# Peptides against a protein of PDB entry 5HOI: the designs that were tried, part 184

Target 1, 351 residues: chain A of PDB entry 5HOI
Amino acid sequence: FRYMPFSPAGTPFGFTDRRYLTMNEVGYVSTVKNSEQYSITVSFFDVGRFREYHFEDLFGYDLCFLNEKGTLFGQSKTGQIQYRPHDSIHSNWTKIIPLQAGERITSVAATPVRVIVGTSLGYFRSFNQFGVPFAVEKTSPIVALTAQNYRVFSVHYSQFHGLSYSLSELGTSSKRYYKRECPLPMSLPNINSDMKKDANLDYYNFNPMGIKSLFFSSYGDPCIFGSDNTLLLLSKWRSPEESKWLPILDSNMEIWKMSGGKETTDIHVWPLALAYDTLNCILVKGKHIWPEFPLPLPSEMEIRMPVFVKSKLLEENKAILNKKNEIGADTEAEEGEEDKEIQIPVSMAAE

## One batch from the design tools (peptide; made by RFdiffusion4, then SolubleMPNN)

Design b1_p20_2_s2 (from b1_p20_2, 8 letters changed)
Fold by OpenDDE base, seed 4:
Structure b1_p20_2_s2 (fold): chain B 351 residues (1-351), chain A 20 residues (1-20)
Amino acid sequence: as target 1 above (351 residues)
Amino acid sequence: SKKIEETKKKIKEWAEEEFA
């Protein structure tokens, strides 16, 4: 296993000279290789609120986090980080994170009030939005970070214990844990089953944890979207005993439903954010599970607990069709059998 | 939302294209 730099909804280069460093509900950050340098573009979905900007990256930033106020960049090997406000009122700042031999920055996160750096050795470094350090804490190895306001959702990896998560609040004087290195019930990518497609191997090499994204919902609940294309939400995290992960969307099941029951292989959901009851995402068509260039407009999927079993829905639809054919046996309309869209009962959508 | 229906439509159209 190798610790790879993680950014929310970041994409690999693949066979191209360009990739997305990160994307979310605010926008998307792209980087293009230009010989020995990179050109970074910070783009926004709300073009009326924000102006796109670009700069030359001489450091090769491989970590990124975008928020409403600025973009945090990081270089996993050198430990360099840069914060760039979107406005011209606040200055850019750069800092070097001290790294031990073999240590890597694995993830970075930024809010309007906090900057967080996580490393492969489990150093959790916190700063204010101006790069003033608050604390350094030693945790289990950090593989992913996201943050909203003062809250941080961190994913940890141990070779012995697998995936864990922490949920913390970074106050002015102290860090509070709501959850501390609790088991994360997310499946890791299965190398043997999923690596049959070269595109999946490329993605696995880029992101061996299969965490496509992690974010906070609009309600401030931690969300994670894994390689299984299931959106998990941490419910009731304020009550340690009541806290649970909810599979609030199986995107493969929703694609299957929306397709009329077709086993599509080239339609993919790329997660951006959860706003209320809707997953904001990029719909991807093609061999790659990640969006290419240009980035499509964001799509919305309604969150739904995956309570349906495909086999039962198919059996129920066959039973309905058989009953219709038994009743319809008196009317000669032999019109073509094959393309009968699976009628998903509309009523089961509302509970 | 309007975008949810646009998403459903887009998935349907793309699934029709994959199996055509």
Scores: peptide ipSAE 0.614, ipTM 0.957, DockQ to the pose 0.882
Fold by OpenDDE base, seed 1:
Structure b1_p20_2_s2 (fold): chain B 351 residues (1-351), chain A 20 residues (1-20)
Amino acid sequence: as target 1 above (351 residues)
Amino acid sequence: SKKIEETKKKIKEWAEEEFA
């Protein structure tokens, strides 16, 4: 297994000279190859709140994390990190993370108060927003990080135990764990079934874990969106006994419902954030499961637990159509086969 | 929300284009 650099909703280059390093609800960071250099652009969805900026990248940053105050960049091989505030009042800072032979930075995260670096050897390094170190902890190998305020959601990988997660709070003097290397019930990409399409192989080589994005909800709950296109939310994480992963959205099922029951193959959801009861995402049409350039405007999908079985809904709708045809047989009106919208039962609000 | 309905509309239109 090869540890690859992970950034939330980052895209591969594919056959192009450009990719997204990261994207979320704040904006998107793109990089373009220019000979041996890269040009990085930090763009925002709220153009009234933030000004787009660009700079020349001589280091080849392959890690990125965007927040409301700045952008963290990292180079997985060299260990270089750079924090760039969006406001010009605050200075940029650069630091080299010491790496062992073969160690890689696998993920970086930044909040207005913390910077976190995770590595392929499981070194978890914490800093303040000015790059002052707090601690170094040894964990299982880190494959993904996200952070909100003082909280960090980390995903770990072991060849023996598969995927695990931690949820921690980075105080001034100590790290508190709410969850520490607990099993993560996320399916890994299936190399044999899913890799029949070249586009899926390119994405797998870029992101072998299939984690499209990792974020905190607006309520501060850890969220993960895997290769199965299911949004998982960690509920009740403050109560160890009650804490559970909830599949709050099957995006393939929602696309199927919104299409009128069509088995679409070229429509994809690319996750950005969860705000209240809505997934903020990019809708992608085409062969690639990731957004291309230019980036479309964000779309919204309402969260819905997958309570219904697709086969059962199709059988029920066929039975309703057959009953309507049996009752309607006495009126010869050639009313065309209007694509009768699948009546989806009103989801009982889970109490 | 308005954006949720715009999302549904866009998926419907794109699914019609795939099967046309």
Scores: peptide ipSAE 0.612, ipTM 0.957, DockQ to the pose 0.925
Fold by OpenDDE base, seed 5:
Structure b1_p20_2_s2 (fold): chain B 351 residues (1-351), chain A 20 residues (1-20)
Amino acid sequence: as target 1 above (351 residues)
Amino acid sequence: SKKIEETKKKIKEWAEEEFA
């Protein structure tokens, strides 16, 4: 196992000179290799709200976090971080995070009020939006971070315990835990089954945890999207005894339903954010499970608990088709071949 | 939403292209 730099919805270079450092509902950050340097572009989906900008990166930033107020960059090996506000009113700042021998920054997160740095040795470092430090805490090794306002969702890895998570709030004087290094019920990528495709090997080498993204929902619930293409939401996290992970979307099942029951191999969901009941995502067509260049416009998928079995849906649809053919034999009405989409009962979408 | 229906349409069209 190797600790790799994680950024939400970041993509590998693959065989190209370019990749996405991060993407979410706000926009996307790309980097291009230019000889010994990189060119970084920060792009936005709302082109009326924000202006795209670029800069030369001499440090080789491999960590990124985008929010509505700025972009945080990090270099996993050197410990350099840079915060760039989107507004020209606020100055950019840089800082070196002290790293021990062999320590790496594994993830960074930024909100309008907090900057968070996590490391492979479990150092959790918190700052304000101006880079003023609050505290350093030692936790289990951090593999991923996201943050919203004062809240931080951290994913930890132990060779003995697997994946765990913490949910914390970074006040001015103290850190509060809602959840502290609790088991995370997410499956790790299966090296033996998934590695048969070269594209999966490249992605695994880039992201061995298989965490495609993590974010907070619009309601402030922690979300994680794993290698199984299932969106997990942490429900009732304010009540420790009632807190549970909900599989709120199986994206492979939803693609299968929307395709009319076709076992597609080249359609992929790349998660951006959860707004209300809607997953904002990039739909990807091709061999790679991640978006290529140019980035297509975001798509929307309604969240649905995976309560359906494919076999049962196929049997029910076949029964509906047979009944319609029995009734249709008596009335030669040329109702055209409207491709009878799998009628998903609307009632199960709202729970 | 309009975008949800556009997403369904796009997946359907792409799945038709994969099996054509």
Scores: peptide ipSAE 0.613, ipTM 0.956, DockQ to the pose 0.959
Fold by OpenDDE base, seed 2:
Parts: sequence; structure tokens; C-alpha cells
Structure b1_p20_2_s2 (fold): chain B 351 residues (1-351), chain A 20 residues (1-20)
Amino acid sequence: as target 1 above (351 residues)
Amino acid sequence: SKKIEETKKKIKEWAEEEFA
């Protein structure tokens, strides 16, 4: 297994000179290869609130985290990190994270008050927004990080234990755990089944965990969107005994419903954020499961627990068709069987 | 929301294009 640098909703280069380092509800960070250099652009969805800015990257930043106050960059191999405020009032700062032989920064996160660095050896490093260190903790190997305010959602990987997660709060004097290296009930990408498409192999090589994104909801609940295109939300995390992962959206099921029951192969959801009951996402059409350039406008999908089974809906529709055929015996309308839109009952849209 | 309906419309249109 190889630890790869992870950033929320980051995309591979593929066959292009361009990729998204990260994207979320605030905006998107792109990088373009220009010979041995990179040009980084920090773009925003709210163009009235923030001004797009660019800079030359001489380090080859492969880690990024965007928030409402600034952008954190990281170089996984060198250990260099840079924080760039969006405003010109606060100065940029750069720091080198000490790495052991073979250690990589695997993920970075930043809030207006904290900077977090996670490594392939499980070093969890916390800083304030000015790059002043608070602590270094040894955990299981970190593969992904996100943060909101003082809270950190970390995903860990062990070859022996698989995926785990932690939820912590980084106070001024102490770290509090709400969850500490608890099992994460997320499936890893299956190399044998899913890698039949070249695009899936390219994405797997970029992101072997299949974590498309992780974020906190607007309510402050940890969310993760895996390779199965299911949005998981950690419910009741304040009550350790009651805490559970909820599958709050199967995006493949929602695409299937919205298509009229068509098994589409080239429509993809790329997650950005969860705002209230709505997944903010990029809809992607094509071979690649990730957005290309230019970035489309964000789309919205309502969250719905997957209470319906496709097979049952198909059986119910078949039963309705059979009843119609029993009543309609006299009209030889040879209307071809294949294109019958699955009537999803309107009542299922209101709950 | 309006954006949710635009999303549904876009998915429907793209699914029609895939099976046309």
C-alpha cells in the first residue's frame, strides 16, 4: 500500500496539465503545470465576497485545504506547508514539517483558528492559524483530514485494522477526543471489480482510499463521501454510545431516480459540502468521475436515506405493467417495452 | 430549491443523451 497525498475533492491530472488541488463550498484551487513550475489559482464561488488570486508554486504543492479565511498548501515529500490568507491584511507564512525517512504528509487541514498536518507515520501536528505549534501526537497513519473551527475529523489507515476515524477538538490547552480511532464503516475501492475502467485505475492511483471528500456539515457533523458514492454522516457523536454512521445519500440511487430509472454510466456526483439537508456537488458528465476544466457551477441534491431498493421498485413497476396489460388486452399498441420511465411515486419525493 | 430542480433536469437530459 502507498500513502498518497489527500485533499478534499482533489482531482488527478489525468492526461492534462491541470488539476484541482481541492474544492469545497468556498471555492476551488487549481494547479497548472508549466515546465518545472506550477501556477496555482484560488477561485471562489462567491465572486462578490472573495477575489480570485494566483501565484507561482516552485515547490509543487500536492496538498491543499481551502477555508473562508485562507488556503493551506502542503508538499507531501518535502514537508513544506504554506498558509495564504485570502485577504492582504494577514501575511503568508511558510513552515517545514520535519519528516522521517519515507514519511509523507498525507493530509492537511486549516480553519480560521487551526492548522493540522497528518502524516503517513501517524504524526498529528497542530498549529494555530499563524503556524505556531501546539502539539505533536502519534496516532495510527493518517490518510485524510478535515477541520471546522476547533474540530478535526481524521481518517486513519492500518494494514492490520483497516480504516478508522477520530473526532477531536483542539482547544487552547488540550485536545479532547469525541471519538478516537474508532472503526470507519466505509468500503475501500475494490481493485478487481472497479478497475476495469481505465479512469477508475487513474483515480485509484491518485486516491487509493477512494475518499472523494470529507467535510463537516453546516451542523458540524463529520461527513465522508467514499468510492461507493454514498455520503456517510456521523450522527450523535457527542453521545459516544449513541454515535452512528448514517448513509444519508446514495448518489448513484439518486441519479438513477432522477434519470427515470436509467442505469447511467457517465453521470457522476463530485461532493463539495453538506449545507443543511442539501449536498452541494459538481455534476460530472463523461468518462472521468471527477470534474474537468472549466469547473461547472455547483449543483444541489437533497439528502435522502436509501430506504428504497431498486429491485423492489422494478418489481412494483412490473406488477403495475402486468395489471395494465390484463386490463388493456384489446389494444395491440406495440409500444416498445424498454423506454418505460419508472414512475417514482410523488409521495417518495416529499418525505 | 430551484437548484435541486435544475439538478434533476440536468440529470434527466444527460440520461436521455446517453440512451439516445
Scores: peptide ipSAE 0.615, ipTM 0.957, DockQ to the pose 0.873

Design b1_p20_2_s3 (from b1_p20_2, 8 letters changed)
Fold by OpenDDE base, seed 3:
Structure b1_p20_2_s3 (fold): chain B 351 residues (1-351), chain A 20 residues (1-20)
Amino acid sequence: as target 1 above (351 residues)
Amino acid sequence: SKKIEETRKKIKKLAEEEFS
C-alpha cells in the first residue's frame, strides 16, 4: 500500500498536463505543467467577491486546501507548505514541515484560524493562520483532513484496522476529541470489479482510498463522499453514544431518478459541499469520474435517504402503465417507448 | 428549489446525450 497526497475533490492529471488540486463551494484550484514548473490558478465561483489569481509553482505542490480567506498548498515529499491569503493585505508565508525518511504529507487543511498538516506516519501538526505551531500529536496514519473554524475531521488508515476517523476541536492550548480513531463505515474501492476500466485504475492510483471529498456541512457535521458515490454524514457527534453515519445521498440512485430511470454509466457526481439540505456538486459526463477542463457550473442535489429499490420501482411503474393501457385501449397513440419517465415517489429527506 | 430543477433538467439532458 502507498500513501498518496489527498486534497478535497482533487483530480488526477490523467493523460493531460492539467488537474484540479482541490475544489469546494468557494472555488477551484488548478495546476498546469509547464516543462519542469507548474502554473497554479485559484478561481472562485463568486467572481464578484474574489478576484482570480495565479502564480508560478517551482515546488510542484500536490496538496491544496481552499477556504474563504486563503489557499494552503503543500508538497507531499519535501514537506513545504505555503499559505496564500486571497486578499493582498495579508502576507503569504512558507514553512518546511520536518519529515522522516519515507514520510509524506498526506493531507493539509486550513481555516481562517487554523492550519493542519497530516502525514503518512500519523503526525498531526497544528498551526495558526500565520504558521505559528501549536502542537504535534502522533496518531494512526492520516489519509485525509478537512477543517471548519476550530474543528478538524481526520481520516486514518491502518493495514490491520482499515479506515477510522477522528473529530476534534483545536483550542489555543488543547485539542478536544469528540471522536477519536473510531471505525469509519466507508467502502474501499473494489479493485477486482471496478478496475477493469483503465480510467478507474488511474483514479485508484491517484486516490487508493476512493475518498472523492470530505467536508463539514453548513451545520458543522462531518461529511465524506467515497468511491461508492454515497454521501455519508456524521449525525449526533456531540453525543458520543448516539453518533451515527447516515447515508444521506446515493448519488447513483439520484442520477437514475432524475434521468427518469435511465441506466447511465457515464454521468458522475463530483462533490463540492453540503449546504443545508443540498449537495453542491459538479455533474460530469464522460469516461472519467472527475471533472475535466473547463469546469462545468456547480449543480445542486437534494439529500435523500436511499430507501427505494430500482427493481421494485420499475415493477410498480410497469403495473401502473399496464393498468392505464387497459383503461385507455381506444387511443392508438404510438408514443415511442424511449420517453416514458418513471414516476418516482417523493423520497424522505434526511432529518 | 429552482436550482434542483435545473439539476434535474441537466441530468435528463446528459442522459439523452450518447457518450462519443
Scores: peptide ipSAE 0.450, ipTM 0.904, DockQ to the pose 0.714
Fold by OpenDDE base, seed 2:
Structure b1_p20_2_s3 (fold): chain B 351 residues (1-351), chain A 20 residues (1-20)
Amino acid sequence: as target 1 above (351 residues)
Amino acid sequence: SKKIEETRKKIKKLAEEEFS
């Protein structure tokens, strides 16, 4: 296993000179390789709220986190980080994170009030928005970070214990844990079954944890979207004993439903954010599970707990079809290929 | 919502497009 730099919804280069360093509800950060340099562009979905900007990257930033106030960049090997406010009022700052031999920055996160750096050795470094350090904590190896306001969601990996997560709040004086290295019930990518497609191997080499993204919902609940294309939400995290991971969307099932029951292998959901009851995402068509260039416009999917099994819906539809054919035997009605759209009952809005 | 219906239309269209 190799620790790789993780950024929320970041994409590999693949066979191209360009990739997305990160994307979320605010926008997307792209990098283009120009010989030995990189050109970084920070783009926004709300073009009226923020002006797109670009700069030359001489460091080869491979980590990124975008928020409403700025962009954090990191270089996993050198330990360099840069924070760039979107406004011209606040200054950019740079810092070198001290790394041990073989240590890598594995993830970075930034809010308007905090900067967080996680490493392959499990160093958790916290800063204010100006890069002033608060603390260094030793945890299990960090593989992913996200943050909202003062709250941090961290994913950890141990060879002995697999995936765990922490949920913490970075106050001014102390770190509070709501969850500390609790088991994360997310499946790792299966190398033997899923890697038969070259596109999956390229993505696995880029992101061996299969975490496409992690974010906080608009309600401040930790969300994670794994390689199984299921959105997990941490419910009741304020009550440690009641806290549960809820599978709030099977995106493959939702694509199947919205397609009228067509088995598709080339339509993919790329997660951006969870706003209320809707997953903001990019719909991707192609062999690659990640968006290419240009970035398609974001799409919204309604979150729904997977209560339906495909096999049962197909059996019920076959039974309805067979009953219609038994009743219809006497009328020479033309065999129009009516694409018999599976009517899925709309009624299970979660109360 | 209107956006969810736009998503459904987009998925239908993408499912009808053969990937060459």
Scores: peptide ipSAE 0.454, ipTM 0.905, DockQ to the pose 0.698
Fold by OpenDDE base, seed 1:
Structure b1_p20_2_s3 (fold): chain B 351 residues (1-351), chain A 20 residues (1-20)
Amino acid sequence: as target 1 above (351 residues)
Amino acid sequence: SKKIEETRKKIKKLAEEEFS
């Protein structure tokens, strides 16, 4: 296994000179190879709230985290990080994270009040928004980070224990754990079944954990979207005994329903954020599971627990069609094709 | 919501583009 740099919803270069370093509900950060240099652009979905900006990257930043106040960049090998506020009133700052031999920065996160750096050796480094250090903690190897306000969701990997997660709050004087290296019930990418397509191998080499993104919901719940295209939400994390992962959306099932039951293999959901009961995402058409350029406009999908078996829904729909054909032999009523809506019972709104 | 219905229309359209 190789620890690769992870950024939320980041894309590989593939066969192109450009990729997304990160994207979320705020916007998207792209990088373009320009000979030995990179050109980085920070773009926003709300063009009225924020101004797009670009800069030349001489370091080859491969880590990124975008928030409403600024963008954090990192270089996984050199340990360089840079924070760039969106507002020109605040100064950019740069810092070098000390790395041991073979250590890599694997993920970075930033909020308006905290900067977090995670490494392949499990060093968890915390800073304020000005790059002043708070603490260094040794954990299991960190593979992904996200943060909201003072809260940090971290994903860890051990060769012996697989995937684990932590949920912590970074106060001024201390770190509080709500969850500490608990098992994460996320499926890893299956190399033997899924890698039959070259595009899947390219993505696996870029992101061997298959974590497309992780974020906090608008309610402050940790969310993760894996290679199985299922959105997991950590419910009741404030109560250690009641805390559970909820599969709140099977995006493949939702695409199947919204298509009218068509078996599609080339429509993909790329997750951005969870706002209330809606997943903000990019719909991708093609062989690659990730968005290319230009970025399509974001789409919203309603979260729904995957309680229905596809085979049963198909059998029920066939039974309804057969009953309509048995009754409809005598009436020439041109009843339009509109009534093929599968009535999904409303009752499973998550409390 | 209006945006969810726009998503449904977009998915339907994208699913038809395989057969053309």
Scores: peptide ipSAE 0.450, ipTM 0.899, DockQ to the pose 0.807
Fold by OpenDDE base, seed 5:
Structure b1_p20_2_s3 (fold): chain B 351 residues (1-351), chain A 20 residues (1-20)
Amino acid sequence: as target 1 above (351 residues)
Amino acid sequence: SKKIEETRKKIKKLAEEEFS
């Protein structure tokens, strides 16, 4: 196993010279290889609120986090980080994070008030928005970070215990834990079943945890989207005994439902954010499970608990078709059995 | 919402497009 740099909704280069470093509801950050250099572009979905900007990257930033106030960049091997405010009022700053031999920055996060750096040795480093350090804590190895305001959602990995998570608040004087290295019930990528497709192997080599993204919902609940394309939300995290992960969306099931029951293997959901009851995402068509260039416009999916089994829906639809045929209703649709849109009952489409 | 219906239309269209 190798710790890889993680950024929320970041994409691999694949066979291209370009990739997304990160994307969320605010925008997307791309990098393009230009000989020995990189050109980074910070783009926004709300073009009226922010202006796109670009710069030359001489360091090869492989970590990124975008928020409403700025962009944090990091270089996993050198320990260099850079914060760029979106406004011209605040100055850019650069810092080197001290790394031990073999240590890597594995993830970075930034809010308007905090900068967080996590490492492969489990060093959790916190800063203010100006790069002034608060504390260094030793945790289990960090594989992913996200943050909202003062709250941090961290994912940890142990070879013995698998995935764990922490939810913490970075106050002015101390770090408070709501959850500390609790088991994370997320499925890891299955190398043997899924890696028969080269595209899946490329993605696994880029992101061996299969965490496509993690974010806080608009309500401030931790969310994670794994390789199984299920959105997990941590509910009731303020109550230690009541805290549970909810599978609030099976995106493969939703694609199947919205396609009229077509078996598609080339349509993928790429998660951006959860706003209220809607997943903001990119719909991807193709061999690769990640967005290519140009970035498609974001799409919204309603969150739904996966209570229905696909096989039952297919059986019910067949039973409805058979009943229509028995009643002698002229099925004017001589369209082949493959093109018959599955009528999903409105009740099943509402639950 | 209007955006969810736009998503449904987009998925339908993408499911009709053959990936060569």
Scores: peptide ipSAE 0.453, ipTM 0.904, DockQ to the pose 0.715

